# Ledger of designs, part 79: peptides against a protein of PDB entry 5K2M

Target 1, 273 residues: chain A of PDB entry 5K2M
Amino acid sequence: MRIGITYTVLRREEMAIKERAGEFGEVVMLHEDDLLFPGNYDLDVVIIRNVSHFKALYTARLFESEGIPTVNSSRLIFEAGDKLFATLRLAGKVPVPEWKAALSEGGALRVPDSLGYPLVSKPVFGSWGRLLAKVNDRDSLEAVLEHRKWMKNPLYGIHYFQEFVEKPGRDIRSYVIGGEFVGAIYRYSNHWITNTARGGKAEPCSDPEVEELSVKAWEAFGEGALAIDIFESEKGLLVNEVNPNMEFKNAARVTGADMAGKLVEYAVEVAKT

## One batch from the design tools (peptide; made by RFdiffusion4, then SolubleMPNN)

Design b2_p15_5_s3 (from b2_p15_5, 7 letters changed)
Fold by OpenDDE base, seed 5:
Structure b2_p15_5_s3 (fold): chain B 273 residues (1-273), chain A 15 residues (1-15)
Amino acid sequence: as target 1 above (273 residues)
Amino acid sequence: SEFTEEEDALPLFLR
């Protein structure tokens, strides 16, 4: 078994994945600078750990073109890494925050007629709560839309909105790998954007409802390794988003779950199919 | 420079 690991930066996650992968076979670390295609890669599977969503997507697709399966697959990275496409998968399987998509400024200006205020403007791509805006009124909506017109990436012209969900000063991040629930944490924050990257406290989450919902959310995609962001709302649990390029160092530390091992085990299973 | 997702991740790694 030869296991590739693509990476941008050697994080704690990549080090843990490397260590665990060494128990199953030969490990080939592949920095982005080492990746040239087409190539003659002698690998049974590649674990994709590129930081950039797009680099991860293209890297996965390039290896797949060489007949090498990836974890995650380019399909999963594409569908789960886009907030709108992820919502389309999730909405038929699990409770999600109310959402609207608009393809023009004129369409976006009508979103409050359905969702009301406050609402959340999200880019369809990106991580760590970048370019999330709590839109409290018409003036704020107009400002967000105006700014989006001047952004160079045409994907900023895809307008994705959610209802604003009041959270109890925390959210939940769960992990499902190969359909198995691996663990979950509470992420505490005094800000409406809860992100562990912003210095929030993490605590273990042991809730059977979270476990069940997380598995159902994963089943909406049907493959791979996903981090799942869940909100505790007055309406119950809501699946906010999924991440096909998960960070798990805090969750692994807090829960004691072998997330790196589970990811490697799944990659080995994928290599054998 | 277009801030790449990598550049936005850098503050997470420099910690």
Scores: peptide ipSAE 0.017, ipTM 0.568, DockQ to the pose 0.060
Fold by OpenDDE base, seed 1:
Structure b2_p15_5_s3 (fold): chain B 273 residues (1-273), chain A 15 residues (1-15)
Amino acid sequence: as target 1 above (273 residues)
Amino acid sequence: SEFTEEEDALPLFLR
């Protein structure tokens, strides 16, 4: 078994994945600078750990074109890494925050007629709460839309909105790999954006309802390794988004779950199919 | 026990 690992930065996650992969076979670390295509890669599977969503997507697709399966697959990265496409998958299986998509400013200005205020404006791509806006009124909506007109990436012209969900000062991040629930954490924050990248506290989450919902959310995609962001709302648990390129160092530390091992085990299974 | 997560501020160029 020859296991490739693509990466941008050697983080704790990539080190743990490398270590665990060594138990199953030969490990080939592939920095982004090492990736040239077409190439003669002698690999049975590649674990994709590129930081950039788009680099991860294209890397996966390029290896697949060489007949080498990837974890995650390019299909999964594409669908799960886009907030709108992920919502389309999730909405068929699990409760999600109310959402609207508009393809023009004129359409976007009508979103409050359906969702009311406050709203959350999200780009369809991006991480760590980047370009998330709480839109409390018409003036703030107009400002967000005006700024989007001047953004260079055409994907910023895709307007994705959610209802604002009141959270109990925390959210949940769960991990499902190959359809198996691996673990979950609470992420505490005094800010409406609870993303852990801003010095939040984490605690283990042991809730059977979270476990069941997380597996169902994974089943909406039907493959791979996903981190799942869940809100505790007055309406119950809501699946907000998924991440096909998960960070897990804090979750692994807090829960004691062998997330790196589970990811490698799944990659080995994929290599054998 | 509350665990403080390290600020994983990935540089903007890696985002």
Scores: peptide ipSAE 0.015, ipTM 0.537, DockQ to the pose 0.040
Fold by OpenDDE base, seed 2:
Structure b2_p15_5_s3 (fold): chain B 273 residues (1-273), chain A 15 residues (1-15)
Amino acid sequence: as target 1 above (273 residues)
Amino acid sequence: SEFTEEEDALPLFLR
């Protein structure tokens, strides 16, 4: 078996994936600079680890066009990596924060009529809490909408809003690979945006409700490897978002789960199907 | 500071 691994930066995750993949066959590391299509790649499966959502999406689709399956698939990356599209999948299966989407400023200005204040403005794409805004009032909403008009990417004109969820100073990140729950962590933060990337403490999360909810959230997509962000709210657990290009260094460290191994095992399974 | 890979990846999205 020949396992490709595409990457932008050789992170701890990519190193762990490489190491584990070596147990199953020949590993071909493919930096973004190595990717030229059509390329006639001799690979049985490709693990997509490009940092950019769009690069990951297109890389996956390009390999698929050559008949090489990818983990994750371009379909999953597309649907899970867009916050709105992910919400559309999730909302039918699991509890999610109340949300509204608007396709115009005039529509967006009516969102508070349904969600109230405070609400959260999110771009449909992006990571690490970039361009998330807590919108407390009309003035703040107008400011966010005004700024969106001047953003070059047309996707910033897609107005996605959620209710503001009061969290207990933490959120949950769980991992589901091939439908199997692999592990979960609490991510602590003093900011309303919880992310371990911003210096938050991570602790193991051993909650059966989290496990069940995480699997159900994965089932909304039905394939691949997902990190799942879950909020603890007054309404119970809410699935906020999913990530089809998961970082797991902290989670693997904290939980002891072999997330890299599980990802490789799933990729090997995909290669055999 | 536990630099998460997300922090290390932030500059890459700006590229």
Scores: peptide ipSAE 0.017, ipTM 0.547, DockQ to the pose 0.061
Fold by OpenDDE base, seed 4:
Structure b2_p15_5_s3 (fold): chain B 273 residues (1-273), chain A 15 residues (1-15)
Amino acid sequence: as target 1 above (273 residues)
Amino acid sequence: SEFTEEEDALPLFLR
């Protein structure tokens, strides 16, 4: 078994994946600078750990074009890594925050007629709460839309909105790999954007409803390794988003779950299919 | 160098 691991930055996650992969076979670390296609890669599977969503997507697709399966697949990265496409999958299977999509400024200006205020403006791509805006009124909406016009990436012209969900000072991040629930954490923050990467406290989450919902959310995609962001709302649990390029160092530390091992085990299974 | 938790939180293009 020859396991490739693509990466941009050797983080704690990539080190853990490398270590665990070494127990199953030969490990080939592939920095982004090492990747040229078409290439002659002698690999049975590639674990995609590129930091950029788009680099991860294209890397996965390029390996797949050479007959090498990837974890995650380019399909999963594409569908799960786009917040709108992910919402489309999730909405058919699990409770999600109310959402609207608009393809023009004129359409976006009508979103409050359905969602009301406050609402959340999201780019369809991006991580760490980047370019999330809590839109409290018309003036704020107009400002967000104006700023989007000057953004060079055409994907910023895709206007995705959610209702603002009042959270109890935390959210839930769960992990599902190959359809198996691996673990979950609470992420505490005094800010409406909960993200452990910004110094938020993490605690274990042991809730059977979270486990069940997480598996159902994964089943909306039907493959791969996903981190799942869940809100505790007055309406119950809501699946906010999924991440096909999950960070798990905090979750692994807090839960004791072998997330790296589970990811490698799944990659080995994918290689054998 | 151990990447600090703060460094992990910033997208590389913001670095």
Scores: peptide ipSAE 0.015, ipTM 0.546, DockQ to the pose 0.054; fails the geometry check

Design b2_p15_5_s4 (from b2_p15_5, 8 letters changed)
Fold by OpenDDE base, seed 4:
Structure b2_p15_5_s4 (fold): chain B 273 residues (1-273), chain A 15 residues (1-15)
Amino acid sequence: as target 1 above (273 residues)
Amino acid sequence: SGNIEEEEALPLFLK
């Protein structure tokens, strides 16, 4: 078996994936600079680890066009990596924070009529809490909307909002690969944006409700490897978002789960299908 | 000129 691994930066995750993939076959590391299409890639499967959502999406689709399956698939990356599209999938299966989408500034200005304040403004794409805004009032909403007009990417004109969820100083990140729950962590932060990449403490999460909810959230997409962000709210557990290009260094370290191995095992399964 | 997403992501990964 020949396993491709596309990457932008050789992180601990990519190193672990490479190491585990070597147990199943020949590993071909493919930096973004190595990628040209159409190409004659002799690969049975490609694990997509490009940092950019769009680079990951297009890389996956390009390999698929050559008849090479990818983990994750371009479909999954597209649907899960867009917060609005992900919400549309999730909302039919699991509890999610209350949300609104607007396609104009005039529409966005009416969002508080439904969600109230405070609310959270999100871009539909992006990682690590980039361009998340806690919008406490009308002035803040107007400022966010004005700034979005000057952003070059037209996707910033897609206005996605959630209710502000009061969290107990933490959130949950779970991991589901091929429909199997692999593990979960608590991410602690004194900031309303909880992210371990920003220096938050991680602890193991062993909660059967989290496990069940995580699997159901994965089933909304029905394939691949997902990190799932879950909030503990007064309403119970809420699935906030999913990530088809997951970081797992901290989760693997804290839980001891072989996330890289599980990802490779799933990729090998996909290659055989 | 790196992808803005890559440039913004790099500082988070180097920590």
Scores: peptide ipSAE 0.018, ipTM 0.564, DockQ to the pose 0.062
Fold by OpenDDE base, seed 3:
Parts: C-alpha cells; structure tokens; sequence
Structure b2_p15_5_s4 (fold): chain B 273 residues (1-273), chain A 15 residues (1-15)
C-alpha cells in the first residue's frame, strides 16, 4: 500500500495522518510544489489536505484522471465545499436554515420578502466566517450588495442568504468518515459567528440526536470524510454547512477520538475497491 | 480554520 498525502502546510492534522498512514504502508508526502500533471505517480490512494478549496478540488481531479482514487473525491470536494451546492444536497435529507439564492442585485433585493429580517449574507465559498454579514434592514442589504459589485471574483455575484438563527452561544461540529460517526464538539463563542479559530472553547458533545443527524447529513453526499456544522435552534437541530477539508485537532483533543486513524482506514478501504 | 480561496471562478464545465 502506497498512500499519498497532499498538503499546503504541515499542520497537526497532517502530522497525525502521516503517522497513522505509516502503519498501513509507505507514505508519500506531496507538497503543492511537488505536484505536476500529468505525472507518473505510483500511489494506491491520495489523501487531499491542500488548504485551498480550489487547489484541493483540482488536485483530486488530476489524480483521478490518472486512475488514482482520492479522499476526498473531487466530486465530494466540489459539492460539499460550496455552501449553495452543499445546501442543495442537504435540504432533501436533513433540516437546514431557511435559505434563498439570487443571481442579481434586483433578485437579492426581493429576498427579505420571503425570509424577512434579520438575514445572513454568505459567500458560496470561503472559511472562518469571512464575509458573513448579519443584515438587519434594507439599508444594510443595499450596502452588502454594493460591496459585492466591487469584489473581483464573479462568484461573489452569487447571492446566498440564510435566515438568522439564534444560537445558545455555541454551535456543534461533528465528524463522519465513511458513514461512521466519529465524534462531535460544542464550539463556544460570545459572537454570533461561532468559530474556535477566533478563540472559542471546545467541549465534547455526546448527543444521540446529533449523531443521527450527522450520519443523515453525510448520507446526502454518500462518501468521504466530512465535518458537519450544526446549529441548536428554537426549531431544533439545523445542518448549516459541511466541510470536505476538515480541521480536527481541537475535536480530537477534546473527544479523544482517533480522527486521523479513521481517515486513514477509510482511505485504505477506498484504495481496495 | 478553513480553506484559502482563490479569486478565480470555478469553470462552468466542472458543474
């Protein structure tokens, strides 16, 4: 067994994956600078750990074009890594926050007629709550739309909105790998954007409803390793988003779950199919 | 933390 691991930055997660992969076979670490295609890669599977969503997507597709399976697959990265495409998958299987998409400013200005205020404006791509805006009124909506006109990436012209969900000062992040629930954490924050990267605390989450919902959310995609972000709302649990390029260092530390091992085990299974 | 994103559009032929 020869296991590739692509990476941008060698983080705690990549170190743990490398260590566990070494128990199953030969490990080939592939920095982004090492990746040229077409190439002669002698690998049974590649674990994709590139930081960029687009670099991860293209890296996966390039290996697949050479007959080498990837974890995650380019299909999963594509569908799960875009908030709107992920919502389209999730909405048919699990409760999600109410949402609207508009393809123009004129369309976006009508979103409050359906969702009301407050709204959350989200880019379809991005991380760490970047460019999330709580939109309380018409003036704020117009300001957000005006700013979007001047953003260089045309994907910022895809207007994705959600209802604002009141949260109990925390959210949930769960992990499902190969259809198996691995663990979950609470992420605490004093801000409406809950993210542990901004100094939030993490605690174990042991809730059977979270486990069941997390597996159902994974089944909407049907493959790979996903982190799942869940809100506790007045309407019950809502699946907000999924991440096909998950960070797990805090979750592994807090839960004691062997997330790196589970990811490697799944990659070895994928290599054998 | 999350992913770094490029300021380039995803090509339509990949959709």
Amino acid sequence: as target 1 above (273 residues)
Amino acid sequence: SGNIEEEEALPLFLK
Scores: peptide ipSAE 0.020, ipTM 0.615, DockQ to the pose 0.177; fails the geometry check
Fold by OpenDDE base, seed 2:
Structure b2_p15_5_s4 (fold): chain B 273 residues (1-273), chain A 15 residues (1-15)
Amino acid sequence: as target 1 above (273 residues)
Amino acid sequence: SGNIEEEEALPLFLK
């Protein structure tokens, strides 16, 4: 078996994936600079670890066009990596924060009539809480909308809002690979945006309700490897978003779960189908 | 890791 691994930066995750993949066959590390299509790739499966959502999406689709399956698939990356499209999948299967989408400023200005304040403005794409705004009032909403007009990417004109969820100074990140729950962590932060990249503490999360909800969230997509962001709210657990290009170094370290091994095992299964 | 993803993703979001 020949396992490709595409990457932008050789992180701890990519090193672990490489190491575990070596137990199953020949590993071909493919930096973004090594990728040229159409190509004559002799690979049974490709693990997509490009940092950029769009690079990951296109890389997956390009390999698929050559008959090489990817983990994750371009379909999964597309649907899970867009917050609105992910919400559309999730909302029919699991509890999600109340949300509204507007396709114009005029529509967006009416969102508070339905959701009230405070709101969270989210771009439909992006990571690490980038361009998340807590919108407490009309003035803040107008400011966010004005700034969006000046953003070059037309996708910033897709206005996605959620209710502001009061969190207990933490959120949950779980991992489901091939339909199997692999592990979960609490991510602590004093900021309303919980992100371990900002120096937050991570602790193991052992909660059967989180496990069940995480699997159900994965089933909304029905394939691949997902990190799932869950909020502990007054309404119970809410699935906030999913990530088809997951970081797991903190989760693996804290839980001891073999995230890299599980990802490789799943990729090997995909290669055999 | 977060900063690198932001730096590499930024050009794709701005293009």
Scores: peptide ipSAE 0.019, ipTM 0.555, DockQ to the pose 0.113; fails the geometry check
Fold by OpenDDE base, seed 5:
Structure b2_p15_5_s4 (fold): chain B 273 residues (1-273), chain A 15 residues (1-15)
Amino acid sequence: as target 1 above (273 residues)
Amino acid sequence: SGNIEEEEALPLFLK
């Protein structure tokens, strides 16, 4: 068994994955600078750990073109890494925040007619709460839309909105790998954007409802390793988003779950199919 | 590499 690991930065996650992969076979660390395609790669599977969503997506697809399976697959990275495409998968299987998508400013201006205020404006791509806006009124909506016109990436012209969900000063991040629930944490924040990258405290989450919902959310995609962001709302648990390029260092530390091992085990299973 | 995602991620990982 030869296991590739692609990476941009050697984080604690990549170090843990490397260590656990060494128990199953030969490990080939592949920095982005090492990657040229087409190539002659002698690998049974590649674990994709590129930091950039798009670099991860293209790296996965390039290895797949050489007949080498990836974890995650390019399909999963594509569908789960886009907030709108992820919502389309999730909405048919699990409770999600009420959402609207618009493809023009004129469409976006009608979103409050159905969702009301406050709204959350999200880009369809990006991580760590980048370009999330709480839109409290018409003036704020117009400002967000105006700013989007001047943004260079055309994907910023895809307008994705959610209802604003009041949270109890925390959200939940769960992890499902190969259809198995691995663990979950509470992420505490005094800000409406809860993210551990912004200095939030993490605590273990042991809730059978979270476990069941997390597995159902994963089943909407049907493959791979996903981090799942869940809100505790007045309406119950809502699946907000999923991440196919998950960070798990804090969750692994807090829960004691062997997330790196579970990821490697799944990659080995993928290599055998 | 001029990827905004890498530039924003780097300060979080170097800490």
Scores: peptide ipSAE 0.017, ipTM 0.560, DockQ to the pose 0.061

Design b2_p15_6_s1 (from b2_p15_6, 11 letters changed)
Fold by OpenDDE base, seed 1:
Structure b2_p15_6_s1 (fold): chain B 273 residues (1-273), chain A 15 residues (1-15)
Amino acid sequence: as target 1 above (273 residues)
Amino acid sequence: DYLKELIEEAEKRAA
């Protein structure tokens, strides 16, 4: 068994994945600088750990073009890594926050007619709460839209909005790999953006409802390894988003769950298929 | 540079 691991930065997650992969066979670490295609890669499977969503997506697709399966697949990365595309999958299976998408400023200005205020503006791509805006009124909406006009990436012209969900000072991140629930954490924050990368604390989450909902959310995609972000709302649990390029160092530390091992085991299964 | 920012943030979290 030859296992490739693509990466941008050797984080705690990549180190753990490398270590666990070594138990199953030869490990080939592939930094982004090493990736040229077409290439003569002798690998049974590649674990995709590029930091950039787009780098991960294209890397996966390029290996697949060489006949090498990836974890996650380019299809999964594409659908799960875009907030709007992920919402389209999730909305048919699990409760999600109310959302609207607009393709113009004129359309975006009408979003409050259905969602009301406050609402949340999100880019369809990006992580760690970047470019999230709580929009409390018309003036704030106009400001966000004005700024988006001057952003160079055309994807910023895709306007994705959610209702603002009042949370109990925390959210939930769960992990499902190959359809198996692996673990979950609470992420605490004094800010409406609950992200551990922004100084939030993590605690174990043991809730059967979270486990069931997490598996159902994963089933909306039907493959791979996903981190799932869940809100505790007055309306019950809501699946906010999923991440096909998950960080899990905090979850692994807090829960003791072997996230890296489960990911490698799944990759080995994919390689044998 | 967007990529540079992502790398820097990833490095901070890995430290």
Scores: peptide ipSAE 0.016, ipTM 0.558, DockQ to the pose 0.279; fails the geometry check
Fold by OpenDDE base, seed 3:
Structure b2_p15_6_s1 (fold): chain B 273 residues (1-273), chain A 15 residues (1-15)
Amino acid sequence: as target 1 above (273 residues)
Amino acid sequence: DYLKELIEEAEKRAA
């Protein structure tokens, strides 16, 4: 068994994955600078740990073109890593925050007619709550839309909105790998954006409802390793988004779950299929 | 841990 691991930065997660992968076979660490295609890679499977969503997506697709399976697959990275595409998968299977998508400024200005205020503006790509805006009124909506006109990437012209969900000063991040629930944490913050990458604190979450909902959310995609972000709302649990390039150092530390081991075990099974 | 801080900063830039 030869296991590739692609990476941008050697984080705690990549170190743990490397260590666990060494128990199953030969490990080949592949920094982004090492990747040229087409190539002649002698690998049975590749674990994708590139930090950039797009670099991860293209790396996965390039290995797949050479007959080498990846964890996650390019299909999963594509669908789960885009907030709108992820919502389209999730909405038919699990409760999600109410959402609207508009393809023009004129369309976006009508979104409050359906969602009301406050609402949340999200880019369809990006991490750590970048360019999330709580929009409380018409003036704020116009300001967000005006700024989007001058952003370089055309994807900023895809207007994705959610209802604002009142949360109890925390959200939930769960982990499902190969259809198995691995663990969950609470992320605490005094800000409406509760992401631990912005200074949030983590505690273990042991809730059977979270476990059940997390597995159902994973089943909307049907493969791979996903981190799942869940809100505790007045309407009950809502699946906000998923992440196919998950960070898990805090979750592993807090829960004691072998996240890296579970990921490697899944990759080994994918290699055998 | 200076190395940890550098890695975390690099994560933010690469994401």
Scores: peptide ipSAE 0.015, ipTM 0.572, DockQ to the pose 0.136
Fold by OpenDDE base, seed 2:
Structure b2_p15_6_s1 (fold): chain B 273 residues (1-273), chain A 15 residues (1-15)
Amino acid sequence: as target 1 above (273 residues)
Amino acid sequence: DYLKELIEEAEKRAA
């Protein structure tokens, strides 16, 4: 078994994955600088750990074109890594925050007629709460829309909105790999953006409802390894988003769950299929 | 701050 691991930066996650992968076979670390296609890669599977969503997506597709399966697959990365596309998958399977998508400024200006205020403006791509805006009123909405016009990436012209969910000073991040629930954490923050990457504290989450919901959320995609962000709302648990490039340093530390091992095990299974 | 760590690690890799 030859396991490739693509990466941008050797984070704790990548080091853990490397270490665990070594127990299953030969490990080939592949920095982004090492990746040229078409290539002659002697690998049975590639674990995709590129930081950039788009780099991860294209890297996965490129390996797939060489006949090498990836974890995650390019399909999963594509569908799960876009907030709107992920919502489309999730909405039919699990409770999600109320959402609206608009393809024009004129359409976007009508979103409050449905969602009301406050609402949240999200780019369809992005990590660590970047470019999230809590929109409290018409003036704020107009400002966000105006700024989007001047953003270079045309994807910023896709207007995705959610209802603002009042959270109890925390959210939940769970992990499902190959359909198996691996663990979950609470992420605490005094800010409405609760991501631990912004300095939030993490604690173990042991809630059967979270486990069940997380698995159902994963089933909306049906493959791979996903981190799942869940809100505790007045309406109950809501699946906010999923991440096909899961960061698990905090979760592994807090829960003691072998996230890296589970990911490698799944990759080995994929390689054998 | 995990984001800060990522930036620092990226900078180290680029050096």
Scores: peptide ipSAE 0.015, ipTM 0.574, DockQ to the pose 0.087
Fold by OpenDDE base, seed 4:
Structure b2_p15_6_s1 (fold): chain B 273 residues (1-273), chain A 15 residues (1-15)
Amino acid sequence: as target 1 above (273 residues)
Amino acid sequence: DYLKELIEEAEKRAA
């Protein structure tokens, strides 16, 4: 078994994946600078750990074009890594926050007619709460739209909005790999953005409802390894988003779950299929 | 700051 691992930065996650992969076969670390296509890669599977969503997506697709399966697949990265596309998948299977999408400023200005204020503006791509805006009123909405107009990436012209969900000072991040629930954590923050990447504390989450919902959310995509962000709302649990390029160092530390091992085991399974 | 951490990790690799 020859396992490739693509990466941008050698984080704790990549180190853990490398270590665990070494127990299953030969490990080939592939920094982004090492990647040229078409190439002669002698690999049975590639674990995609590129930091950039788009680099991860294209890397996965390029390996797949050479007959090498990836974890995650380019399909999953594409579907799950876009917040709107992910919402489309999730909405058919699990409770999600109310959402609207608009393709123009004129359309976006009508979003409050259905969602009300406050609402959350999200780019369809991005991580760590980047470019999330809590929009409290019309003036704020106009400002967000104006700023988006001047952003160079055309994807910023895709306007994705959610209702603002009042959370109990925390959210939940769960992990599902190959359809198996691996673990979950609470992420605490005094800010409405509860992402631990912004200095939030993590605690173990042991809730059967979270486990069940997480698996159902994963089933909306039907493959791969996903981190799932869940809100505790007055309406119950809501699946906010998923991440096909999950960070898990905090979750692994807090829960003791062998997330790296589970990811490698799944990759080995994919390689054998 | 996660970004700071990423930069530090990248610097360690370059070293």
Scores: peptide ipSAE 0.009, ipTM 0.563, DockQ to the pose 0.085

